Peptides against a protein of PDB entry 5OOQ. Designs and how they scored, part 170

Target 1, 227 residues: chain A of PDB entry 5OOQ
Amino acid sequence: YREDVRQVVTHPANALSFLQPGRLVEISVNGKDNYGWGAVVDFAKRINKRNPSAVYTDHESYIVNVVVNTMYIDSPVNLLKPFNPTLPEGIRPAEEGEKSICAVIPITLDSIKSIGNLRLYMPKDIRASGQKETVGKSLREVNRRFPDGIPVLDPVKNMKIEDEDFLKLMKKIDVLNTKLSSNPLTNSMRLEELYGKYSRKHDLHEDMKQLKRKISESQAVIQLDDL

## One batch from the design tools (peptide; made by RFdiffusion4, then SolubleMPNN)

Design b2_p25_6_s2 (from b2_p25_6, 10 letters changed)
Fold by OpenDDE base, seed 1:
Structure b2_p25_6_s2 (fold): chain B 227 residues (1-227), chain A 25 residues (1-25)
Amino acid sequence: as target 1 above (227 residues)
Amino acid sequence: MEEEKKEREKLIKEAEEKIKEELEK
């Protein structure tokens, strides 16, 4: 269902109006290469100069240029072609322990995992010396300020997606989220409470048994003294 | 009782994972 929501949110009819310069977007290329949160530079309709008759899916029909600060330092960024979303081999995010650099990468709408409810200041000439790094610093600061994650645009409240089937989907997700949030904590607390009551009952029974033994022993000693 | 607690904890975890999977669909 999250994928269904993503498909609707990232459709050109919905997404393009929210891809202003500086808009934060969460980026996953080919479902594998997670660059984290980047900032939109611009977007354009995808045009294949070699094959003008090429038909793209809706989610592949636009190219979004984004600044990322998680590019692997040894990635061949010089091989990146503007408005070509087919990334050269070796273009990847830095893994844990690797150094990263800032880069502008062209992505399709299908590579957008989520659209943030925040916009950074985007320099007019992002390709000028030091500008990508400035945006990279801003991205780091945003991530620092939002340790629990960057706020995502609400598809209904913010994006005003009013499609009936989509609203039904959102309602279903909300119900499932409510079940997820309520069941684990409530069930674990209830189990702990039940276990606590059982343990206390067991302890009381053992205490009672010990007291009965002591009473019986005391009575036996009294009977022996009376014999 | 400890085994029953562990089994219930396992069932809760499995239920959480199933719900998570359904949310990801």
Scores: peptide ipSAE 0.007, ipTM 0.208, DockQ to the pose 0.016; fails the geometry check
Fold by OpenDDE base, seed 5:
Structure b2_p25_6_s2 (fold): chain B 227 residues (1-227), chain A 25 residues (1-25)
Amino acid sequence: as target 1 above (227 residues)
Amino acid sequence: MEEEKKEREKLIKEAEEKIKEELEK
């Protein structure tokens, strides 16, 4: 269920309007490299100059540049290519006990775990000397102030996602959470297992496909109105 | 111990069925 919500929240139709400079986002690259909370610099539509006919999925069709303060100090950051979300080998977050540095990395929407309800001040020229480190200090201060986690945007109240299928999904999640949390025999591991089982059994994948289709249709209509 | 385990399993199954019914509505 959390993944299903993430897919909807990070879809271009919903996410892009909230990816302003300084927006906090939680970053997980390729489902393996957790950089924690970073700050958005900017975003752009992914363009393949060599193959203009390249078709990307919705979640891979945009590149978001983000400042992170958790880059491993010995990572080959000089090999990072602007607007290339395929990160070079050795680009990884620092592990426990390792030193970290600030870096700007290009990611796809699929690498966004959550969108925060906070924005940092973002310098106009993040590549200028000392600017990324300033943002890095601000990120550390925010993490210090929110030990229980940075507030996440509410998909309905804040993002105004009013799709009927999504609202039904959210209602199902709320019902499930309430019932499972009220059961004294359930723990966090059992909850995750149950969510995974129900996601598969109740055709939530089909609901998600329908939602994606509706979003695509809405985008097509917008494009037709812009023509 | 075994009776308590059976009772716990029964409660979990009942909760799962109720959740399934609510998800199908």
Scores: peptide ipSAE 0.000, ipTM 0.213, DockQ to the pose 0.016
Fold by OpenDDE base, seed 4:
Structure b2_p25_6_s2 (fold): chain B 227 residues (1-227), chain A 25 residues (1-25)
Amino acid sequence: as target 1 above (227 residues)
Amino acid sequence: MEEEKKEREKLIKEAEEKIKEELEK
């Protein structure tokens, strides 16, 4: 069901009006290369100059240029072609322990995992020296401010998707999420976590009480020796 | 008691995974 929602949300009829400059989008290229949250630069309809008769699917028919701050430092970013979503070999996100850089990458709508309910300030000339790094700093700051994740656009409340079948899908997902959150087993795990915290707190209080007793006893002994 | 706790944790994890799978459909 999540993929079905993603397909509807990322369809050109719904997504394009929310892909303004600076819009945050979560990026996954080819289902394997997760760049995390990036910022939209611009988008354009995909045109194949070599094959003007090329037919693309709806989700592949537009190219979105996005700033990411997770590009592997040794990626051949100089080989990136604007508005070409076929990325050169070696273009990938940095793995754990690797250094990353800021880059502008062209992606399709199909590479958008989610659309955020936030926009960054996007410089007019992102290709100018230092501008990508400025956006990269802003992305780091946003991630720092939202440790539990960047707010995602609500398809119904924010995007105003009113298709009946989609609304039924969303309702079903909401019911399942409610069941998950209200699941006695999940509540039991939360209770165990709370109990663990309580137990640790209790142990610390008992340790403090014992230390206070020892201090009091030591002071009483000193007073007896001073008599 | 520890074995029962482990079994319960296993059942919880299995239930969470099943619900997650249903949400991903």
Scores: peptide ipSAE 0.006, ipTM 0.187, DockQ to the pose 0.016; fails the geometry check
Fold by OpenDDE base, seed 2:
Structure b2_p25_6_s2 (fold): chain B 227 residues (1-227), chain A 25 residues (1-25)
Amino acid sequence: as target 1 above (227 residues)
Amino acid sequence: MEEEKKEREKLIKEAEEKIKEELEK
């Protein structure tokens, strides 16, 4: 059920307007590599230069560049290619007891576990010397201030997802959580169906993209220093 | 701040309405 919500929240039609520079996002690559909370640098539509006709799923159709402070120190970060979400072998988060470094990694929307209700100050040139480390320090400070976890955007209250199918999905999740339904599989299938309906309805059109960008620009930044 | 919030809400609502219109097509 949480996965179904995640799918809706991370859909381009919903997520992109909240992926402003400095937005905190929780990152899990391929469901295994948990980088924790990172900060959005920017995003772009995924383009395959070799195959311009390549069709990506909605959740793979955009690349988000994020600063993480949990990259394993011996990871081949020099092999990272901007806007290539296919990470080189050996790119992974540091495990317990390992040293970590700050890195900018390209991820897909599908690698976003959650979107935080906070934004960091993002340097204009994140690739300049020391800038990633500055963001890394800010990430550590945020984690220190929120020991119980960074606040996540509420899909309805904050993201203003008012789609009827999504609201039905959320209601179903709430009902399932409260009723401890004996048949989680049936309920899961229904939730998946609801998500499917939502996904089919919500195509990211150019006009909508422009509106979402305008919304993003108008959103007030809740920075760490204001909290 | 309240005016900006209202404007944002308006923009979101307009965007959602446009999305809805496109979905009904």
Scores: peptide ipSAE 0.014, ipTM 0.369, DockQ to the pose 0.024; fails the geometry check

Design b2_p25_6_s3 (from b2_p25_6, 9 letters changed)
Fold by OpenDDE base, seed 5:
Parts: C-alpha cells; sequence; structure tokens
Structure b2_p25_6_s3 (fold): chain B 227 residues (1-227), chain A 25 residues (1-25)
C-alpha cells in the first residue's frame, strides 16, 4: 500500500508541482540505495538524444537532481553525468561507520520514497564551492529537529489529489493497511494491480483529453481557414 | 484467526470489485 500510494504520489501529474527547489524528498535509488532525505535542486523531462523515440514510463520520464549528504566518500562522484539517472558503479550511500559527503545525484521519480512537507533554501548555484555542503548542513539540522522523521506531504490534504479513483484507492489502502498489518505481501500485490489499472485509466483519459483538444484545435484551424 | 482473514479477504475483494466497476464507468 505504501508502494501504491508512493506510485500515485510520485506520478508526474502529482509530484512535479511539489518538486520545487529545496523540497525535501526521501530517496531510495533502485529500491536498494537509501540516501535518506535530500533536497531537490531541479527537475527536467528525460530526453534521449540518441533515441528520441524512446518510451519511458511515467515514473522514469523525468529526472530530478537532488542534494544528498549521505554519499559514500569514496564514491566516484566525478563520473556522475548530469541528467543521467543511471548511476555509475560505486555510487552508493555511506554505510554505518563510513564517512559521507554531499553530492548532487540525478534520480527518477521512481526513486522518491516520500515527499516532505518542508523546503530548504536552495542556492542558485549549487555547483559553486561549498554550496552543497551548506545544504548538507541544513539537511543534518532538519534531521536533528525531526528525530521522529520529517513530516511527509499528505496526498489529499497537502497535495490535493482529489481524483476519485485515488481517494478510493487511498481509502482502500487505509482499509488494507489496517488489514495489511496481518499479511503485507498479498495486499501489496493487489494494490499494485489496482494502481496499474488506475494508471492505465488515467493515461487513457489523458489521451482522450489530448485527442479532444487536438480535434478542437484542428476544427478551429479549419474554421479559421474557411473564414 | 482464520475467520478474520476470510473477512478481510472478502472486504478486499469487495473493494476491488467496486474499483473495477468504477473503472468501467
Amino acid sequence: as target 1 above (227 residues)
Amino acid sequence: SEEEKKEREELIEKAEKEIEEELKK
């Protein structure tokens, strides 16, 4: 359920409006590398220059640059390519007892575990010397102030996700979460299936809306040409 | 209990059906 909520929350239609510079996000790259809470620098639509026809999933269609303060000190951060979410080998968070550094990493929306209800001040030039470290200090301070965890955006109250299907999903998730306390694996698969159906329906509706718009625009152009 | 599991499964199934019906609208 948390994963399904995460899928909805991190969908471009919902997430992008909350990925302002300085927004706190909890980061898990490929479901394996947990960087903890980072701060958003910016985001961009993923463009494959070599294959313009490349089709990305919605959650992989945008790249978010985030400052993390948990990068392993010996990670090859110099090999990081801007707007390339495929991280080089050796890029990982520091483990317990290891030293960490601040880094800017490109991630996909799918790597966002949670969106925080807080924003840090984000320097205009994060690449300038010392700026990443400043953000890193701010991240540490926030973590210190919120020992029980950084407040997460409420999908309904804060993000205003009012989609009826989502609300129903959330209600189901709440019911299922209340129930999942007993069997988490079965409920997660069902929620994923429900989310898949929801996402497909949403995509179809958006496609229909776009088609209707195109039809209306084409008709308007035809009317203008006939005048 | 097994009964509680069954009740939970029925509730989930009902919720799934409701979503599926709404998705068809």
Scores: peptide ipSAE 0.000, ipTM 0.248, DockQ to the pose 0.020; fails the geometry check
Fold by OpenDDE base, seed 3:
Order: C-alpha cells, then sequence, then structure tokens
Structure b2_p25_6_s3 (fold): chain B 227 residues (1-227), chain A 25 residues (1-25)
C-alpha cells in the first residue's frame, strides 16, 4: 500500500504543485541510495537535447534539483551534470562513520520517497559559496527537532487528491491498519491483494493514455503528409 | 487502434468492479 500511495503522490499531476523552493523531500535514488531528507531547489521538464523525440514515463519526465547534506565526501561531485538525473558512478550517500558534504543533485520524481509538510528558507543563489552549507545546517536542525521523523504531507487533507479509487484505497488502508491489531497475517495478505489490484488498474490507465497519445501523434503525422 | 482502446477500457472497468467488491468485504 505504501508504494501505491507513493506512486500517486509523486505523479506530476499531484507532486509538482508542492515542489516549491525549500520543500522537504525524502530521497531514495534507484531504490538503494538513501540520502534522507533534502530540500527542493527547483524543477524542470526533462528535455533531451540530443534526442528530442525521447519519451519518458510520467515519473521520469521531470527533473528536481535538491540539496542534500548526506553526500559522501569523496564522491565525484564535479562530474554532476545539471539536469541529468543519471548520476555518475561513485555518487552516493555517506555510510555510517563516513564524512558527508552538501551537494545539489538532479533527481526524478521516482526518487522521491515522501514529500514533507515543511519548507525551508531557500537562498536565491544556491550555487554561491557557502549557501548549500547553510541549507545543510537547516536540514540538520529540522532532523534534530523531529526525532520521530519529519511530518509527511497528507495526500487527502493537504494535497487534496480527490481520485475516487485513491480515496477508496486510503479508506481500506485505514480499516486494515485498525484490524491489523487483531489478525496481522490475514490483514496483510488482503492488503497485498488490494494493492496488487490497484497497481494493475493504474498500469492499465497509463497504458491507455500512452495509446491515446500514439494515436494522436499518428493522426498528426498523416495530416502533415496530406498537406 | 480504436478496438484496442475499447478492450482496455473494458478491462479497466472490470478491474474497478473487482476492487469495489473487495472493498466491501
Amino acid sequence: as target 1 above (227 residues)
Amino acid sequence: SEEEKKEREELIEKAEKEIEEELKK
């Protein structure tokens, strides 16, 4: 259920309006590199200058620049390319006992684990000397103030996601969480089944959207050839 | 094709009904 909620929350239609400068986001790159909570600098639609015809999935169609304070100190940060979410080899978070530095990294929406209900003050020129470190200090202070975790945006109350299927999913999650206290195994299995069905429905909707786009593109090409 | 689109819409509708039935249990 958490992954389904994440997919809906991080979809461009829902996430972009909450990715203001200073917004806190929890970052996991490629499902393995956990940078923890970072702060949004800005975002832009992903454009491939070398291949303008490149088609990206919804979750890969935008690049979000984020400040992190957990970058491994010996990471080749000089090789980071603006607006390129494919990170160079060696770019990783510091492990326990390793030293970390502040860095700005480009990520996709798919690398957002959660969106926080907090915003930091973001300097106008984050590339200026010392500005990243200032944000890094603020991130440390926030983590200190919230030892049990930074509050996450509520998808319904805060983000106002009104999709009927999503609301049904959320209600079911709440009911199951209440019942998990009595029969954890049965409720977990039912939750997984419901999640699977919702995920399949979502995939079908996305496939349908892609097909509609292909049909529209094909019709546009035919019209251009007939002119 | 428009036929493939209709088939997918039917599959979506079927999936929606199945989800609704499971939510009522």
Scores: peptide ipSAE 0.000, ipTM 0.283, DockQ to the pose 0.013
Fold by OpenDDE base, seed 4:
Structure b2_p25_6_s3 (fold): chain B 227 residues (1-227), chain A 25 residues (1-25)
Amino acid sequence: as target 1 above (227 residues)
Amino acid sequence: SEEEKKEREELIEKAEKEIEEELKK
């Protein structure tokens, strides 16, 4: 169901009006390379100059240029081609413990995981020296201010998606989220935590009983030595 | 099934209440 919502939200008919310069978007390239939250530079309709008859799916028919601050430092960023979503080999996000840099990457709508309800100030010339790093600093500050996650656009309230089937899907997701918040797994983790506390309390009571027995036995031995 | 899930949720809730009552003793 989450993927179905993502498909509707990232469809050109819905997404493009919210991809203004500075719009925050959560980026996952090919379902593997998670860059986290980036900022939109611009977008354009995908044109294949070599094959003008190329037909793209709706989600692949536009290219979005985004600033990310999670690019691996040794990635061949100089090989990035504007408006070419086929990324060169070695272009990847930094892993844990690796250093990252700011980069502008071209992505398809299919690489957008979510659209944020926040816009950064976007410099007019992002290619100028130091401008990507300025946006990168702003991204770090936003992540710091929203430790629980950047607010996502509400598809109904903010994006005004009024399709009846979509509204039914959203209601199902709300019911599922309510059930997931009542998730047997959250309840099971709570049960495990409660059981852990109970087990520790039981162990402490048994230790106390054993200690009391040892004290009583020691007192009995002292009394036997005094008789 | 949804019925099995509901039954499991009821069992978990009952077990949680029993553990909480025992921890208060």
Scores: peptide ipSAE 0.000, ipTM 0.248, DockQ to the pose 0.011
Fold by OpenDDE base, seed 1:
Structure b2_p25_6_s3 (fold): chain B 227 residues (1-227), chain A 25 residues (1-25)
Amino acid sequence: as target 1 above (227 residues)
Amino acid sequence: SEEEKKEREELIEKAEKEIEEELKK
């Protein structure tokens, strides 16, 4: 269910209005590279200059630039391309015992694990000398202040997600969480099944959107040829 | 294709119904 909630929360229709400069987001790239909490710089619609006809999923259709303070010090950060979420080889978070630096990385919405209910002050020019480090210090301070974790935006109370299916899902999660106290395995399996179905539905919706876009694009081309 | 779109819509509808049924349990 957490993944299903994440998919809804990180959908452009819900997430973008909460990706203001300084917004804290928890970052996991490719499901393996955990950068922890970073701060949003800005976001933009993903544009493929080489292939303008490229169709992205909703979760990959935007690029979010984020400041992280957990970048491995020897990562080739100079190879980072603005608004290119395909990270160069060697770009990774520091492991335990490794030194880290502050960096701005471009990520997709799919790389957002959670959206925090907190915003940092974001400098106007994050590329100016020392500004990334200033944000990095602020991130460290926030983590220090919230040892039990940074508060996450409530999808319903804070984000005002009013989708009926989502609300039903949330209610089910609450019920299952309550019941998990009695039989964790059964409830976990049931949750997994429900999440699986919801995930499938979501995937189908994404497929439909892609198909609709392709159809619209093809129709536009036909109209241009008829002109 | 329009046919593929229709097929996907039908699959979505089916998935939605299945989810709704499970949520009622």
Scores: peptide ipSAE 0.000, ipTM 0.291, DockQ to the pose 0.014; fails the geometry check

Design b2_p25_6_s4 (from b2_p25_6, 7 letters changed)
Fold by OpenDDE base, seed 4:
Structure b2_p25_6_s4 (fold): chain B 227 residues (1-227), chain A 25 residues (1-25)
Amino acid sequence: as target 1 above (227 residues)
Amino acid sequence: MEKEEEERKKIIEEAEKRIEEEREK
């Protein structure tokens, strides 16, 4: 369910209007490289200069440049190319005990785990000397002020996603979360493990797949009308 | 440095206030 919500939230029709400069986003690249919370610099439609006819999925069709403060210090950051989401080998977050630096990385919408309900001041020229480090300090300060986590945009209240199937998905998640919160033993269980225990995993998974398809289809139409 | 830190502090405080206002609604 969390992944299905993420797919809806990070769809271009929903996400792009909230990717203003300075917007906080939680970043995971290739499902393994967790950079934590970063700040949006800008975004652009993905263009393949070598193959102009290249078709990307909706979640891969835009490139978002983000400032992170968790880049491993020995990462080859000089090899990073703006608007190229294929990161060079060795570009990774710092592990525990490793030193980190600030960097601007290009990511796809699919690399966004969450969109925060906060925006930092973003310098006009992030490439100027010291500007990335300034944003990095601001990110550390935000994390210090929000020890329980940075507030996430509410898909319904803040993002105004009003799709009926999505609302049904959210209601199901809320019911499950309420059941989890009422039992201390369930706080450590993933939503997937809960579905397994209640023998509804298959039905819920199929409902989610159908919902995801309907939402994607509906949102693709909205994007065509706004172009 | 100090002025930029104060500006960052104000932005965060304003954001915290907005979040609290949304929780009270």
Scores: peptide ipSAE 0.005, ipTM 0.286, DockQ to the pose 0.084
Fold by OpenDDE base, seed 3:
Structure b2_p25_6_s4 (fold): chain B 227 residues (1-227), chain A 25 residues (1-25)
Amino acid sequence: as target 1 above (227 residues)
Amino acid sequence: MEKEEEERKKIIEEAEKRIEEEREK
């Protein structure tokens, strides 16, 4: 059920309007490398310069640049290519007892576990000396203040996802959280239908223009710079 | 540096208060 909700929430039609600079997102790359909570720098549509005819899945069709403060110190960060989500070998989060550094990494929407209900102040030039470290300090302070975890955007109340099948899924999850006993297999079939409805209804290119407008109009409920 | 840390602390405390007020509503 959680993965089913994640697929809908991280779909471009829903997620992009909430990926403003400074938005907190929880990051897992390839289902293995957990970077924890990072901050969005920007995003762009994925373009393959070598193969312009390359077609990506919806969740792989955009690249999100994020600041993380959990990069392993000896990772080859100099080999990171802007807007290339295929990370070089050795790029990984620090394990327990290892030192970490701040880095900007390109990820796909599929690498987002959760979208937070918080935004950090994002410097205009994140690549300038000391700017990544400033964001890294802010991330540490946020994690300290929220020991039980960063508040996540509500898909219905905050993201305004009004699809009837999705609302039914959310109601079922609420019932299941109260009643441990219902079979998870029946709900996986309906998720493919829900995903198919979102994918078919929207030309992502036209949606990007509309989403850029929505991003400008969308205010984070809580911003660290507005308080 | 210390002033900026204090300002960030106040911002987070106000944010926490607003989240709690929204939960009580």
Scores: peptide ipSAE 0.000, ipTM 0.317, DockQ to the pose 0.063
Fold by OpenDDE base, seed 2:
Structure b2_p25_6_s4 (fold): chain B 227 residues (1-227), chain A 25 residues (1-25)
Amino acid sequence: as target 1 above (227 residues)
Amino acid sequence: MEKEEEERKKIIEEAEKRIEEEREK
């Protein structure tokens, strides 16, 4: 059920509007490489220039660039390719006792474990020297302030996911948290139907374009307030 | 650097406040 919720939350129709610069996201790559909480730089629709006919799943159809502060220091970060979510061999989080560095990694929506109810200030030029480390310091400060974990966006209250089938799923989870008993399989088919509804109702490409515009406008407003 | 850190602290504090306000509702 938690995975089912994650699938709905990380679906482009729901997630993209919350992937503003500085948004905190919890990252797990390939289900094994946990980078912890990172900060969103930007996102783009995944395009395969070599194979324009490539069709990606909804959760793989966007690339999110995220600053992490948990990259293993000896990882071949120089081999990272922007907008390529297929990470080079040796790119991994630091283990306990290992030194870490800040890096920008491209991930898919499927690599988002949770979306935080917090946004950091994101420098305009994250690629400039020292800027990643600045974000890394901010991430450490956030983790210090939230020792019990960074607050996650509430799918209903914050994300306004009001789909009836999703609400039923949430109610079932609440009931299961109180009663350990009921069968998860019936909910997966409903999730596919939900995704089908999202995919049919939203031109995700147009939504992304509108969101990027809104993000840019919001950044302009922040700049106006900072001036 | 210090000003940017202070601004980040303010953003975090404001976010914490918003979260607390949502919990109190």
Scores: peptide ipSAE 0.017, ipTM 0.413, DockQ to the pose 0.180
Fold by OpenDDE base, seed 1:
Structure b2_p25_6_s4 (fold): chain B 227 residues (1-227), chain A 25 residues (1-25)
Amino acid sequence: as target 1 above (227 residues)
Amino acid sequence: MEKEEEERKKIIEEAEKRIEEEREK
């Protein structure tokens, strides 16, 4: 269910309006590289110059540039290309005991784990000398002020996601969370089963939606070529 | 292009069927 919520929250229709400069986002690249909380610089629609006909999924259709303060110091940050979410080899967060630096990385919406209910001041020219480090200091200060975690946007109250299926999902999650608090073991299996069923349904629904969009886009291109 | 569209339609139909099967469970 958390993944399903994440899929809805990070969908362009919901996320983009909250990805203003300075918005805090929790970043996980490819489900492995956890950069923690970063700050949004900007975003743009993903364009493939080499293959203009490339159709991206909704969650891959936009590139978000984010400042992180957890980049491994020896990462080849000079190889980073703006608006290219395919990160060079060796681009990773610092592990425990490693030194980190501030960097701007391009990510997809799918790499957003959560959207924070906080916005930092973002310098106009983040590429100017020392500006990334300034944002990095601000990120450290925010983490210091919120030891229990940065407040996350409420999908319903803050993001105003009013989709009926999503609301039903949220209600189910609340019920499950309430039940999990009462009996962890029995509820974990049932939660896993329900989550498995729902995740599969959601994945199928998203796949269908993506495929329907791809079909629609393909038809639109064909219609444009026939005109 | 036409073959890819047909394949996509088949995948959608299969997905719709799977979703319906999961709703009935």
Scores: peptide ipSAE 0.019, ipTM 0.391, DockQ to the pose 0.011

